# Peptides against a protein of PDB entry 3WG5: the designs that were tried, part 319

Target 1, 218 residues: chain A of PDB entry 3WG5
Amino acid sequence: LAKNIVYVAQIKGQITSYTYDQFDRYITIAEQDNAEAIIIELDTPGGRADAMMNIVQRIQQSKIPVIIYVYPPGASAASAGTYIALGSHLIAMAPGTSIGACRPILGYSQNGSIIEAPPKITNYFIAYIKSLAQESGRNATIAEEFITKDLSLTPEEALKYGVIEVVARDINELLKKSNGMKTKIPVNGRYVTLNFTNVEVRYLAPSFKDKLISYITD
Target 2, 218 residues: chain A of PDB entry 3WG5 as posed
Amino acid sequence: LAKNIVYVAQIKGQITSYTYDQFDRYITIAEQDNAEAIIIELDTPGGRADAMMNIVQRIQQSKIPVIIYVYPPGASAASAGTYIALGSHLIAMAPGTSIGACRPILGYSQNGSIIEAPPAITNYFIAYIKSLAQESGRNATIAEEFITKDLSLTPEEALKYGVIEVVARDINELLKKSNGMKTKIPVNGRYVTLNFTNVEVRYLAPSFKDKLISYITD

## One batch from the design tools (peptide; made by RFdiffusion4, then SolubleMPNN)

Design b2_p30_4_s4 (from b2_p30_4, 14 letters changed)
Fold by OpenDDE base, seed 2:
Structure b2_p30_4_s4 (fold): chain B 218 residues (1-218), chain C 218 residues (1-218), chain A 30 residues (1-30)
Amino acid sequence: as target 1 above (218 residues)
Amino acid sequence: as target 1 above (218 residues)
Amino acid sequence: SVDASGKGVIEPIELRGNKEKVQAAIEKGK
């Protein structure tokens, strides 16, 4: 029986238009090979809202399950990363990672203080993040509180509250724990049961451009 | 009599946090040398609002006059560039340049369509751009229309409407025309009369980092 | 510098000029 392939790729740093290109490239490769899933190892402090929304849409349009894995220990799916995770087919976190802190901002002042977003922007993103949570059958109340309380959660808390689906130390544990789980959003209009029995793991490398952008934005 | 020094530096491309660093570096050099002024040759399609606001604040904190010069022909002070210009001590434009188009957006969708900013964001930036115009004694009505009508103006129109102070073909013409003009905002709490009699023009080069960022963001 | 403050940042706003309108204004000034 042809081995089911699972792709693993890393996305690190700020969410930008270039991050969209990374997601698009990685998902496209996995789609072309009819992979069982792609796992995106995500570590981000956040970034641009437009890029985030485009990434969410790209994930939702994926022909295969896209698993967001907050990894390694010390990583975060902060702000834009949380939205991306909530828009994905499955969320996993490694111990020692975080998710949340989703308050939209206009930016930072010269003194490093946050320039607050107007209430209408905040409300827009509250509605948006709640919609992502609701569509994925995840905790919409906590999703809102990621903004209103600027809440950050541990993997254990996020699992407990129904924000995420898996806590896993590594890819092998993730595959083991997520085997037989249904995607939290549809793939091609259907909820897919993940089949990680006898899978081959293939790692995708960042392009030279991806590396350069990460270096400059970090 | 020690020659009055005028520094000239170029800022091109998207307004980002790195653009703030460029402004800060260039202005600091000119301040340290007690220059009569620094002229920033600006060509930008716009960029980040936070970076823009920080740049405006940095200009307003300058110990010397900062002249924004939309240059060369074909350049624009679009969107964020307009705010920066309106926050400066003097605005000049070369023939064949433009200023305006200040409508804030959330970003671009995957299909390249504009994601409109909520009305409260638009209103925030209307208030902000009007404040910049009012503080500088420039046309606040036109400043508002840069947003509400997404208006772009030629140098001649901008001069006519009292948005800018000088139309000049080159640095020499700019120096000649702006000689004896008062700054539109205070320098160290006082409106300064520009003295471009017997000046030495010194050009500041972009750093390697500045060049690299421009290359990546263009 | 993305403020390394580890605080999640969503930057919802850009200020970008419409390229076509900007170009039209440039051409009108020529």
Scores: peptide ipSAE 0.043, ipTM 0.456, DockQ to the pose 0.511; fails the geometry check
Fold by OpenDDE base, seed 5:
Order: C-alpha cells, then sequence, then structure tokens
Structure b2_p30_4_s4 (fold): chain B 218 residues (1-218), chain C 218 residues (1-218), chain A 30 residues (1-30)
C-alpha cells in the first residue's frame, strides 16, 4: 500500500512576516504532494500580531492538516505561538515545553520594561483567542487566561485543561498518539481523521533565505 | 577653528527592531565623536510601533541633536516614520517627499487588505502622536489628523502647518537653513542652537549586518 | 503624483511572552 506522506518542518524564533513566508512555503509543499499532514515543530517566544493572524489564516486555508508540535524539550509556543497553535488542526507538545503567556504588549522600552497595551487591544485579543479556542473545540476559558493572567502551562496541564490534544516525546510517538484523531478544525470544509498507520516522514529544510533570516534575527 | 562634525546616515525601508539597531549605532558613533548633530536621511513606508517607540526614545536620549531628513525626492516618512520625525530634534524634508499617513493598523490580511486597529489603539496613538507634537512645539492638531484623516502632507504644507522646520533640496541647503535654529526638543535637558557655520560632513555607511538585513527585507 | 500608496502601517502590537514566566513554565515541566 502506498505510504501516506507526513512532512515535518521547523519554525524557530520570533514570529514575523518572514515566519509567514516559512509557513506558506512549507504548507504549500505539503499541499502539492497531497500529504496526510504537515507537522510544524514550533519554538517561539512570540512576535508580531499581524504576522500571527496571517499565519493562522494560512493554516486555516490549508488543504491538509497542519499539526503544531511544540518541540524540542525547552521550546515554547509563547504568545503569538499560542495563537498559531490554537488556530491549527492539532496541537502537540513535548515534555519540558510550554504554551501560553499571550498578553499583548506594545513592545519593550529601552530599559527592557514592557509597554503595556491599552485595555482595548487586550480585549480585542481576548475575543480573538477565545474565538480560536471555540472554533477548534479547545478551552476558551484558559485561552482567555493566557492573556488576563499571563498564564503559561506545561504540556500535562495544557492536555488536562483541553488546550492541546497530544503530549509526545518525539515525532514517532506523536504519529502514534494522533493516529485516528479528528482535526480540531476543518480541512477543505471537513473534519479529517488522521491516518498515520503507514507513514513516510519527510523533513523539509529551511531555504537559504530562511537560514539567512534566522542567522540575522538570532 | 576646529570644524564642527555633522554625521549623515541613511535609514531606508520598514521600521523594525533592526532599524532600532541602526539608529542606535549611528547616534552612538556621533555621540562618541561629540558631533554637532547627526542627520538621518529617512525613507520609510512605516513599520512596527514598538520599534518606532524605541527609536523615539533613543532619539530623545541622544547626547547630540538628531535631525530627521526625509530624503531623497520620492522618499516618505510615512506612518512610523512620522512619529520618529515628530520625536526628533529637527525635521527637514526634500521637495517631492511626503510625511503623514499615521493610521495604526493591526496588519494586512492575506489578500492584502488592511486589518483595522480597534478604536482604542487608534486613540492611544492619537494621544501619543499629539504628545510628541506638543513636546516638540509642532502642530498637534495636524498630528492627530495624520491618524484620523490618514493625512499626508507635502514639505511645503508640512512647513506651513508647523509640522516640520526646514524644506531643503540637499544636505548643504539643510545645513544652511537650519544653522542657528534651536532644537525642537532638549538635548541633555537643554534646547541647543545648531551651529553649522564651519562644518565637516561625515557619512556613515551601513554595517554589513545592516546591508544584509536590508537585502532580506526588500 | 506622489503615490501616497505607502499606507504607513503602525503595527502596534507585539505578542511576546514574558521571558521569565515562559522560562518558569518550562522549568516547572522538567
Amino acid sequence: as target 1 above (218 residues)
Amino acid sequence: as target 1 above (218 residues)
Amino acid sequence: SVDASGKGVIEPIELRGNKEKVQAAIEKGK
């Protein structure tokens, strides 16, 4: 039987317009090959809200399931990363990772202090993150608390609270545990049951441009 | 008599955290040499608000006058660029340039449409831009209209309305016209009278990193 | 015609996690 293809790619660092280009490129490759899914190994401290919204929209428009995997141990889906995860078809986390801390800020002052966002911005993102949670059948109360309490969760807590779907140590465990799960949001208007019974894993490398941007932003 | 040094540097493109690094580097060099001033040739369509606020603060903390010069003809100090200009010690524009268009947005949708900022964000930036105008003795009403009406002005209009201080075709004309002007904001707690009577102009080149970032962001 | 088309985007909103809290959560899960 022909093996189902699952792509794996890594996105690390700040969420920017360049990160959107990475998501778009990776998802497009996987779409072209009619992959069963793409797994994005995500490690981000956050970034731009506009880029985040564009990434969420790109994921939601994907012709294939996009799985956000907070990986490796020590990684985070912080702030913008949480929104991206909540907008995805499935969320997984490795042990020793975190999700949350979604309070919007205007930025950092020169002394490194946070410039707080006005209440209206905070309220906008509360509504937005709750909508993502509700649409994906995830815990909207906790999603709100990611902002209001600046809450960060462990994988075990996130699973317990119904924020994520899978805790997995590696790609193999992720594929095993997520096999037979339905996507939390539609693909082409339908909830898809993931079939990872006979899978070929293909890793996507960053482009030259991706490598260059990462090198400059680090 | 020893010549007063005036540095000139160019900042072109989107306002980002990297743009902050450029401002910081350029101003630091000019501070170290106790320059009479630094002129930043600015051409920007806008960018990040956090980076903009940091740049404004860096300018305001400068030990020397920072002159924003919208240059060359065809350049703009759009959006974030206008805030930076309004936060500076002196604003000049070349003929055929523009300033304004300061309406905050959350970003662009995938289709290129603007995601509008909620009213509270808009109001925050109205208050902020008005404060910059008032502190610099510039037209706060027009500063507000840069947001509320998405207003863009020619150099002649901006001068007429008291938004900018100088219209100049080139660096030599700028130095000539701004000679004897007081800075619009304090330097080290004092308003400084610019002395460009006997000046050596020194151009600062972009760093290798600056060139690389510009190449990637274009 | 100065193509005023450069609609200056002030993208005011950063979604950055508090580094200390994020790190604390990572450490808690170890």
Scores: peptide ipSAE 0.137, ipTM 0.524, DockQ to the pose 0.764; fails the geometry check
Fold by OpenDDE base, seed 4:
Structure b2_p30_4_s4 (fold): chain B 218 residues (1-218), chain C 218 residues (1-218), chain A 30 residues (1-30)
Amino acid sequence: as target 1 above (218 residues)
Amino acid sequence: as target 1 above (218 residues)
Amino acid sequence: SVDASGKGVIEPIELRGNKEKVQAAIEKGK
């Protein structure tokens, strides 16, 4: 019986327009191959709001389930990464990772101090992040606090509070634990029950361009 | 008599954190050499709001006059570039350049459509751009319209409306026309009368890193 | 020690000029 394929790709670093291109490419490949799902190993300190919103939209338009996996240990889905996660079909975290810290900032001053976003911007993103949480059936109160309190959570806390769906040490444990779970948002208008029985895991490598940009931005 | 030095540096492309580093480096060099001024030849379609605000702050903290020169013909100070210009000590434009188009957007959708910024964000930047215009004694009504109408102006229009101070074809004409002008914002708390009599023009080259990043982001 | 200092930066806004409008303005000045 033709093994169902699960793709795994890594997205690391700042969320930019290039990160959108990576998401788009990876999801498109997985869609074309009629994959059961794609897992995105995410490690980001955050980045651009526009790129984030586009990524969320791209995930929502995916013909297959997109799983955000905060991995490896030491990784974070910080700021923009949290929004992306909340916009996805399933969120998983490895032990020793974090999620949250979503306070929008205008940036860092020359002295390294945070330039705070005006209340109007903050309020917009509060509404947006709450919407993502609500649409995915996740904890909208905590989603708000990711901004208002700049809250960061451990995987265990995030699971406990209903922000994420899985804590897993590796891809195999993730597949095992997420098997039989329903997507938290619809795929093509329907909530899908994940079937990871007899799956082949295929890793997508970053393009040469992906490697170069990541190297320069680090 | 030791010739007063005017530095000229080019900043081209999207406004990013790296663009801030370029501004900082160039201004610092000019400050260290006790330059009469630095002219930044600017060509930008816009970029990040955070980087823009930091650049504006860096210009305002400059110990020497910072002149934004939209150059060469075909260049623009679009979006973030307009804010930077309005935050500077003097704005010049070459014929065939443009300024404005400051409507904040959240970005571009996958289909290339503009994701509009929420009204709250737009209003914040309206207030900010008007503040820059007012502080520099420039046309705050037009500054607002750069956002509300996404207005773009020619050099002649911008001069006529009191958005910019000089229309010049080249550095020599710029120096000649700006000689004796007062800075539109203070330098170290004082408005300075520009003295470009008997100046040596020194060009600052981009660093190797600057060239590499610009090449990759283009 | 989960370095809680993962300063999540949401950089809120791209300020990009409308390319068409910018180009039109450039052309108008020619």
Scores: peptide ipSAE 0.047, ipTM 0.500, DockQ to the pose 0.731; fails the geometry check
Fold by OpenDDE base, seed 3:
Structure b2_p30_4_s4 (fold): chain B 218 residues (1-218), chain C 218 residues (1-218), chain A 30 residues (1-30)
Amino acid sequence: as target 1 above (218 residues)
Amino acid sequence: as target 1 above (218 residues)
Amino acid sequence: SVDASGKGVIEPIELRGNKEKVQAAIEKGK
């Protein structure tokens, strides 16, 4: 039986326009090969809202399921990462990871203090994050609280509250647990039942450019 | 007579956190040497609002006058660059440069279209840009129109409307024309009369890191 | 013709997580 392919790629660091390019490249490769899915191992403190929105849109336009996996232990899908996760077809988290803390800011002052976004911006992102949660059948109340309370959750809490779908220690456990799950958003207009029986896992490496930019932004 | 020092540095490209570091470094060097002023030759299409606001604050905290000079011909102080200029002690432009186009956006869509900022964000930046203009005694109506009309001006128009103080072809003409002008905002709580008689011009080069980041972001 | 098409973009919004809360959540899961 021809093995279905599942791609795995890592995205680490700040969400920027370059991160969008990474998502686009990785998803495109997986689409070209008609993969069963791509798993993005995500570890981010957040980043730019524009890049985040573009990434969400790119995921939503994907011809294949995009699974966001907050990995490895110690990683987070913080802020922009939470939005990206909520915009994806399936969210998984490894034990010892976190999700949330989605309050938008204008930036950091010279002393490192947060410059608060005006209420109008905050309200925009509240509406946006709630829409992502609602569209994916995830907990929109908690999604709002990721902003209003600057809430962060453990994998177990996130699962309990219906923010995420899977807690998994590794790719194999993720594939096992997510097998037979329906995507939380449509793929090409249809909710897809994930089939991870007899799959080949292919890892995508960051490009040289990816490595260079990561080095500069870290 | 001991020559007063005027520093000149270039900042080109997108306004980012790295651009803040450049401004901070350049101004700090000039402050340490008790320079008469620093001239920043600015060429930017815009960039991040947080970095912009931090740069404005850094300029306002400067112990010496910071002159923003839109240079060379063909350069622009677009968007974030206009805010930075309006936050500075003196604005100059070379012939063939532009200033304005300050409409905030959330970002670019996948198709390259602009994602419009919600009215609330736009209004925040209208208030902000008007405050910069008012504090500097510059044309607050035009400052608003840089956003509401996405207006861009020539040096001659900007001078005519009271947005900028000097049109100059080069550093020497800038020094000559700005000699005896008062800063448009205080330096250490005082409006300073610029003294560019018998000055030594010192050029500051971008750091290696500056060059590397510019190369990656270009 | 200075192609005025250089729409200067101010992208105002950063989404950065509160490091302390993120870390606390990670620690709570351990």
Scores: peptide ipSAE 0.115, ipTM 0.489, DockQ to the pose 0.785; fails the geometry check

Design b2_p30_5_s1 (from b2_p30_5, 13 letters changed)
Fold by OpenDDE base, seed 3:
Structure b2_p30_5_s1 (fold): chain B 218 residues (1-218), chain C 218 residues (1-218), chain A 30 residues (1-30)
Amino acid sequence: as target 1 above (218 residues)
Amino acid sequence: as target 1 above (218 residues)
Amino acid sequence: SVTEAARARNVGIEPIDLGDKSAIAAATIA
């Protein structure tokens, strides 16, 4: 029986335009091979809102399911990472990871203090994050509180509150638990039932450019 | 004789993740029709660095030549817009436009003052903009000064200094002047000679989503 | 206005958390 392919790729660090390029490249590779899904192992403290919105849109336009997996233990889907996760077809988290803290800021002052976003901006992202949650059938109230309370959750809390779908220690457990789940958003206009029976896992490596940019931005 | 198609699309306003979506959509449409080129009429005061880098990468990955045209008179390719232009296959400017002012900032303070980027960030973008200029055979010294001196140039100055390739009043003059020029960066690994003989110009309209986002962001 | 924020040459590398699309667009060229 033809093995379904599941791709796994890592995206780590700040969400930037380069991060979008990574998402686009990885998803495109998986699309070209008609993969069952791609799992993106995400570890980010956050990043740029524009890049985040592009990434969300790229995920939503994917021809295959895109699973965001907050991994490894100690990783986070913080700020922009939460938006990306909420925009994806399935969210998984490893034990010891976190999600949330989504309050928009304008940046950091010279002294390292946060520059607060004006209410207009904050309200925009409240509406945006709620939309992502609602579209994916996830907890929009908690999504709003990721901004209004700068709330961060453990995997267990996020699962309990209906923010995420899976807590998994590794790729094997993720595949096992997500097998038979429906995507939380459509793929090509249809909700897809994930079929991880007889799958081949393929790991995608960062390009040389990917490595260089991460080195400079870290 | 089969008419070569040249697409024209407008991208105006801040460089954001949504701007990337516009670039991606427009370039994809032109790629699908095997267009001779797409001309992006760019008018931007700048925007997000991450979105900018994504846009640059999307341009560089284009299957067809992407011409950045700073248009109309009064428009600018300011800050992020300059990077995008430098990352493109050909830069054109209309009389009365500007290019440059590329110094990275962290944002604006509550009082509207610029928050300076740390030297690490500034140096990163110096290296980045110089790379874009060098790769495209454009003036890397001036590109650096767009940051270090926050330099802005007129079309005539930019042409004189070898930053841009064409000064054109309109699309017809642009097509005429750029006909027979080679792209400054490769298309699918090859430098392409632009052939605007017997071309059909097709204008791409913003999507409804594009209009809505511009309305909200304006 | 987003137009004024658009004039903000915010080429910043640092994560600008999601603000007004116009201000965020302006803010993140750091």
Scores: peptide ipSAE 0.029, ipTM 0.259, DockQ to the pose 0.131; fails the geometry check
Fold by OpenDDE base, seed 5:
Structure b2_p30_5_s1 (fold): chain B 218 residues (1-218), chain C 218 residues (1-218), chain A 30 residues (1-30)
Amino acid sequence: as target 1 above (218 residues)
Amino acid sequence: as target 1 above (218 residues)
Amino acid sequence: SVTEAARARNVGIEPIDLGDKSAIAAATIA
């Protein structure tokens, strides 16, 4: 019987146009191999709004389930990372990680202070993040408060408040806990029940290009 | 029996003079083939006011119904996109999309801050957006508040408040739900009842020119 | 006037960043 495959790939650092290319590449590989799912180990402080929105769309267009896993311990799905997570088929977090702080900004001033986004932009992202939460059946009130209150949550809090689906220490625990769960958004128009019985785990390495650009932007 | 055809085309990115050319091309193709309707999958952060107004006029001059569909999930009909939607024969939104944030600006300052439009310009666009809403039988109060309050709405909110007509996950659901609806504005002086029974869906691809300019403006 | 209105543009979201290390530090619910 053809072994069900689960891919694991890492995305770390700022969300940029290059990060979109990484998501696209990883998901495409997993789609081509008809994987049961791809798990993206995410660690990001945030990044560009345009890149974030493109990534969310790419995830939602995936032919397979995309699981965002905030990993390893000490990682965060900060700002743009939260949007990406809320746009995915399943969210998991490792102990010692965080999620939230989603308020948009225009940048940093010369003195390092934040340049606030005008209400127009902030309200746009409030509507956007709420729609992601609602579509995925996650807590839309908390999603709004990720912006309006700059809220950040622990994995346990995020699980409790219905922002995420799984707390897991590692990939094996994640697979065990998420086995039999339905995706929070459709895959090709259907909610999929994850089947992680007798799966082969395949790790995707960053491409040479991925390594080079990550090194330049860090 | 000649199959009723529905065209689907995508418009993504900033609203510019080039975007007008895309609308004009797509609608013209659908008109020439006497399509039942054209669905424009719209994803825009906004753009130029002049281009927007020309697009609205082109839609209103269409010989066939033009349906604006905010799609895919994660897309927006932001700013100029809202005006375009309000100027169309039917508005649909996918889950996870947004509409609104319509306040005009003069641009961005060197520090990235918004240069506010003077009251004269803002008031012009208030009157303009209200007229579009009223002509289409949509909520003119909310249309005004898209400017005055920088309001952005989810699909469910927009439907509830009478801004849009359909929430649909995909083209098939859109066709199913909008079948038998009357256009919100006239087609050649008549309100048309949409007939999506036994339709053939035809996708229009971007032209080579469309792809090149999109790549340069992104 | 239509001419003055034509000089205006609608707000885009493209120049927006969603990265705030200081907000993350301040809003951490421990």
Scores: peptide ipSAE 0.018, ipTM 0.279, DockQ to the pose 0.194
Fold by OpenDDE base, seed 2:
Structure b2_p30_5_s1 (fold): chain B 218 residues (1-218), chain C 218 residues (1-218), chain A 30 residues (1-30)
Amino acid sequence: as target 1 above (218 residues)
Amino acid sequence: as target 1 above (218 residues)
Amino acid sequence: SVTEAARARNVGIEPIDLGDKSAIAAATIA
């Protein structure tokens, strides 16, 4: 019996154009092998809005389910990471992780203070994040509050409030808990029921380039 | 039975004079083939006001219905894109998209702050956007608030408030839902009832030039 | 004037940062 394949890849650090390339590469590999899904272990403090939006689009265009898994413990899907998660087919979090804090900023001043985004930009992202939540059947009110209140949530809170779908300690628990769940957004126009029965887990390594840039940006 | 033809084309990125050329080319092709309509999949953060106004005029001069479809999920018809949409024969949005944030600006300062437009310019665009809404029978109050409040809306909100006509996940759903709708502005002096029964969908590819400029402006 | 209006931009979202480690750290300490 041809084992269903689930890919697992890691994306860590700031969201940039390079992060987009990582998502694209990982998803493409999994698509080519007709995987049941790809799980992206995400740990990000945030990053560029443009890159984030491109990543969301890439996920939404995926031929297979993309599961964002905030992992390992201590990781976050902060800011841009939350948008990415909300744009995905399923969100999971490990215990000890966080999600939220999505208010857009223009950058940091020389003194380290945040340069606030003008209302025009903030309102755009409020609409954007709410739209992602609504499309995925997730809590749009909390999604808005990720911006308006800079709200951050624990996995338990995020699950309770209907922001995420799974709390799992590891990949095996994630697969077990998410088995039989429907994707929160469609794949090729259809909501897919995840089938993780008799699945082979394949880990994708970061490319050499991926390793190098992560090293330079740290 | 000669199939009705519907063209679909994509316009992505900043609204510029080049974007005008894309609209013009796409609409001209569809006009030449006596298409039932053209659907423009729009994803834009905004752009130049002059180019936007020219695009609106080109749409209004179309010999066939022009449907603006904010697509794919994660896309926006932001700022200039909203004006373009309001100037079109029908507006659709995919889930996960946004529309609005239309306040004119003079540009960005070196520190990334918005350089506000003077009241004279702002008032001009308030009148302009209200006129587009009124002509199309869309919500002129919300159109004004797209400027005065930098308001952005989800597809569901935009539909609810009478800003747009259709929420659709894909082209097929769009065609299904918009079938039998009247254009919100006239085509050749007449409001047209859209007929998407037994329609052939033809996709227009971006020209090589279109691809190149999109790549350079990103 | 139409000419002045034509010079206006309805510029959307330029490169905006959605948080970094420093922003998160500042938010947690408050």
Scores: peptide ipSAE 0.030, ipTM 0.289, DockQ to the pose 0.196
Fold by OpenDDE base, seed 4:
Structure b2_p30_5_s1 (fold): chain B 218 residues (1-218), chain C 218 residues (1-218), chain A 30 residues (1-30)
Amino acid sequence: as target 1 above (218 residues)
Amino acid sequence: as target 1 above (218 residues)
Amino acid sequence: SVTEAARARNVGIEPIDLGDKSAIAAATIA
């Protein structure tokens, strides 16, 4: 029986226009191969709102399920990463990871202090993140609190509150647990039931460009 | 060549929990028959926010394209109707219809005056409507102004500003103009190209329950 | 505005309370 392909790729660091290019490249490869899904191992402290919104759109336009996996242990889907996760087809977290802390800021002052976003912007992103949560059937109240209380959750809390779908230690456990789950948002307008019964896992390496930028941003 | 089915149904009046049931029923029928699309002829002055949000979710979960058609001439997708439209796969308007006027209110006082929603609620719906517009690649600035300025647009204005996709006088013109268009949001995660080249139009009548409630609310 | 939101550089970590889901759900969009 022909193995369904599951791609796994890593996206690490700040969410920028380059991160969009990474998502687009990885998802495109997986789409071209008619993969059963792509798992994005996400580890981000956050980043740009514009890039984040573009990434969310790219995920939502995916022809295949995009699983955001906060991995490895110690990783986070912080700030922009939470938005991306909530905009995706399935969220998984490894033990010892975190999700949340989503309050928008205008930047950092020269002294390292946060420049607060005006209420107008904060309220925009509250509504945006709540929309993502609602569309995905996830906890919109907690999604709001990711901004309003700058709440960060453990995987256990996030699962308990219905923010995420899976806690898994590794890719094998993720595939096992998510097998038979429906996507939280449509994949091509259908809530796709994930079939990980007979899959080949293929890892996508960063491009040379990806490595170079990671090297510069690290 | 087997004709693709396009369903047409009418939803008229206030957006309520019952309106949700109508949307669900109509879309479900069209899904079961693997219709090419369903066109909902919408004429509403608005209604409940909760019902509206549920309807948006139901549309977004549709296995087939849901086209909101503000019809007939004189109809409106006012307030909650605009949210529903912006949450759908394609928006069309007939000449002489309107869209917009989306400012949330808490209700009407005994004297008929509007009880204004607190800024918190207004801002929530601003962000919500902007999210719908952004996700659908429609004009999010105008979507915001539907609330902040209580803006109402003609079909020509709405088309010009990129709020809607089609101005059509009737179903035949709508099918002709929308043929080959891509959905503005994914249908089962894919931007579906509408194929109205060889379609049978089937009208869905209100159920007895639908007629009864319409009779009570008219 | 979408333009202002798009200009937001960082979605960062600090707690702001935006209140009652029930009140939002009870809002009428008429």
Scores: peptide ipSAE 0.043, ipTM 0.300, DockQ to the pose 0.094; fails the geometry check

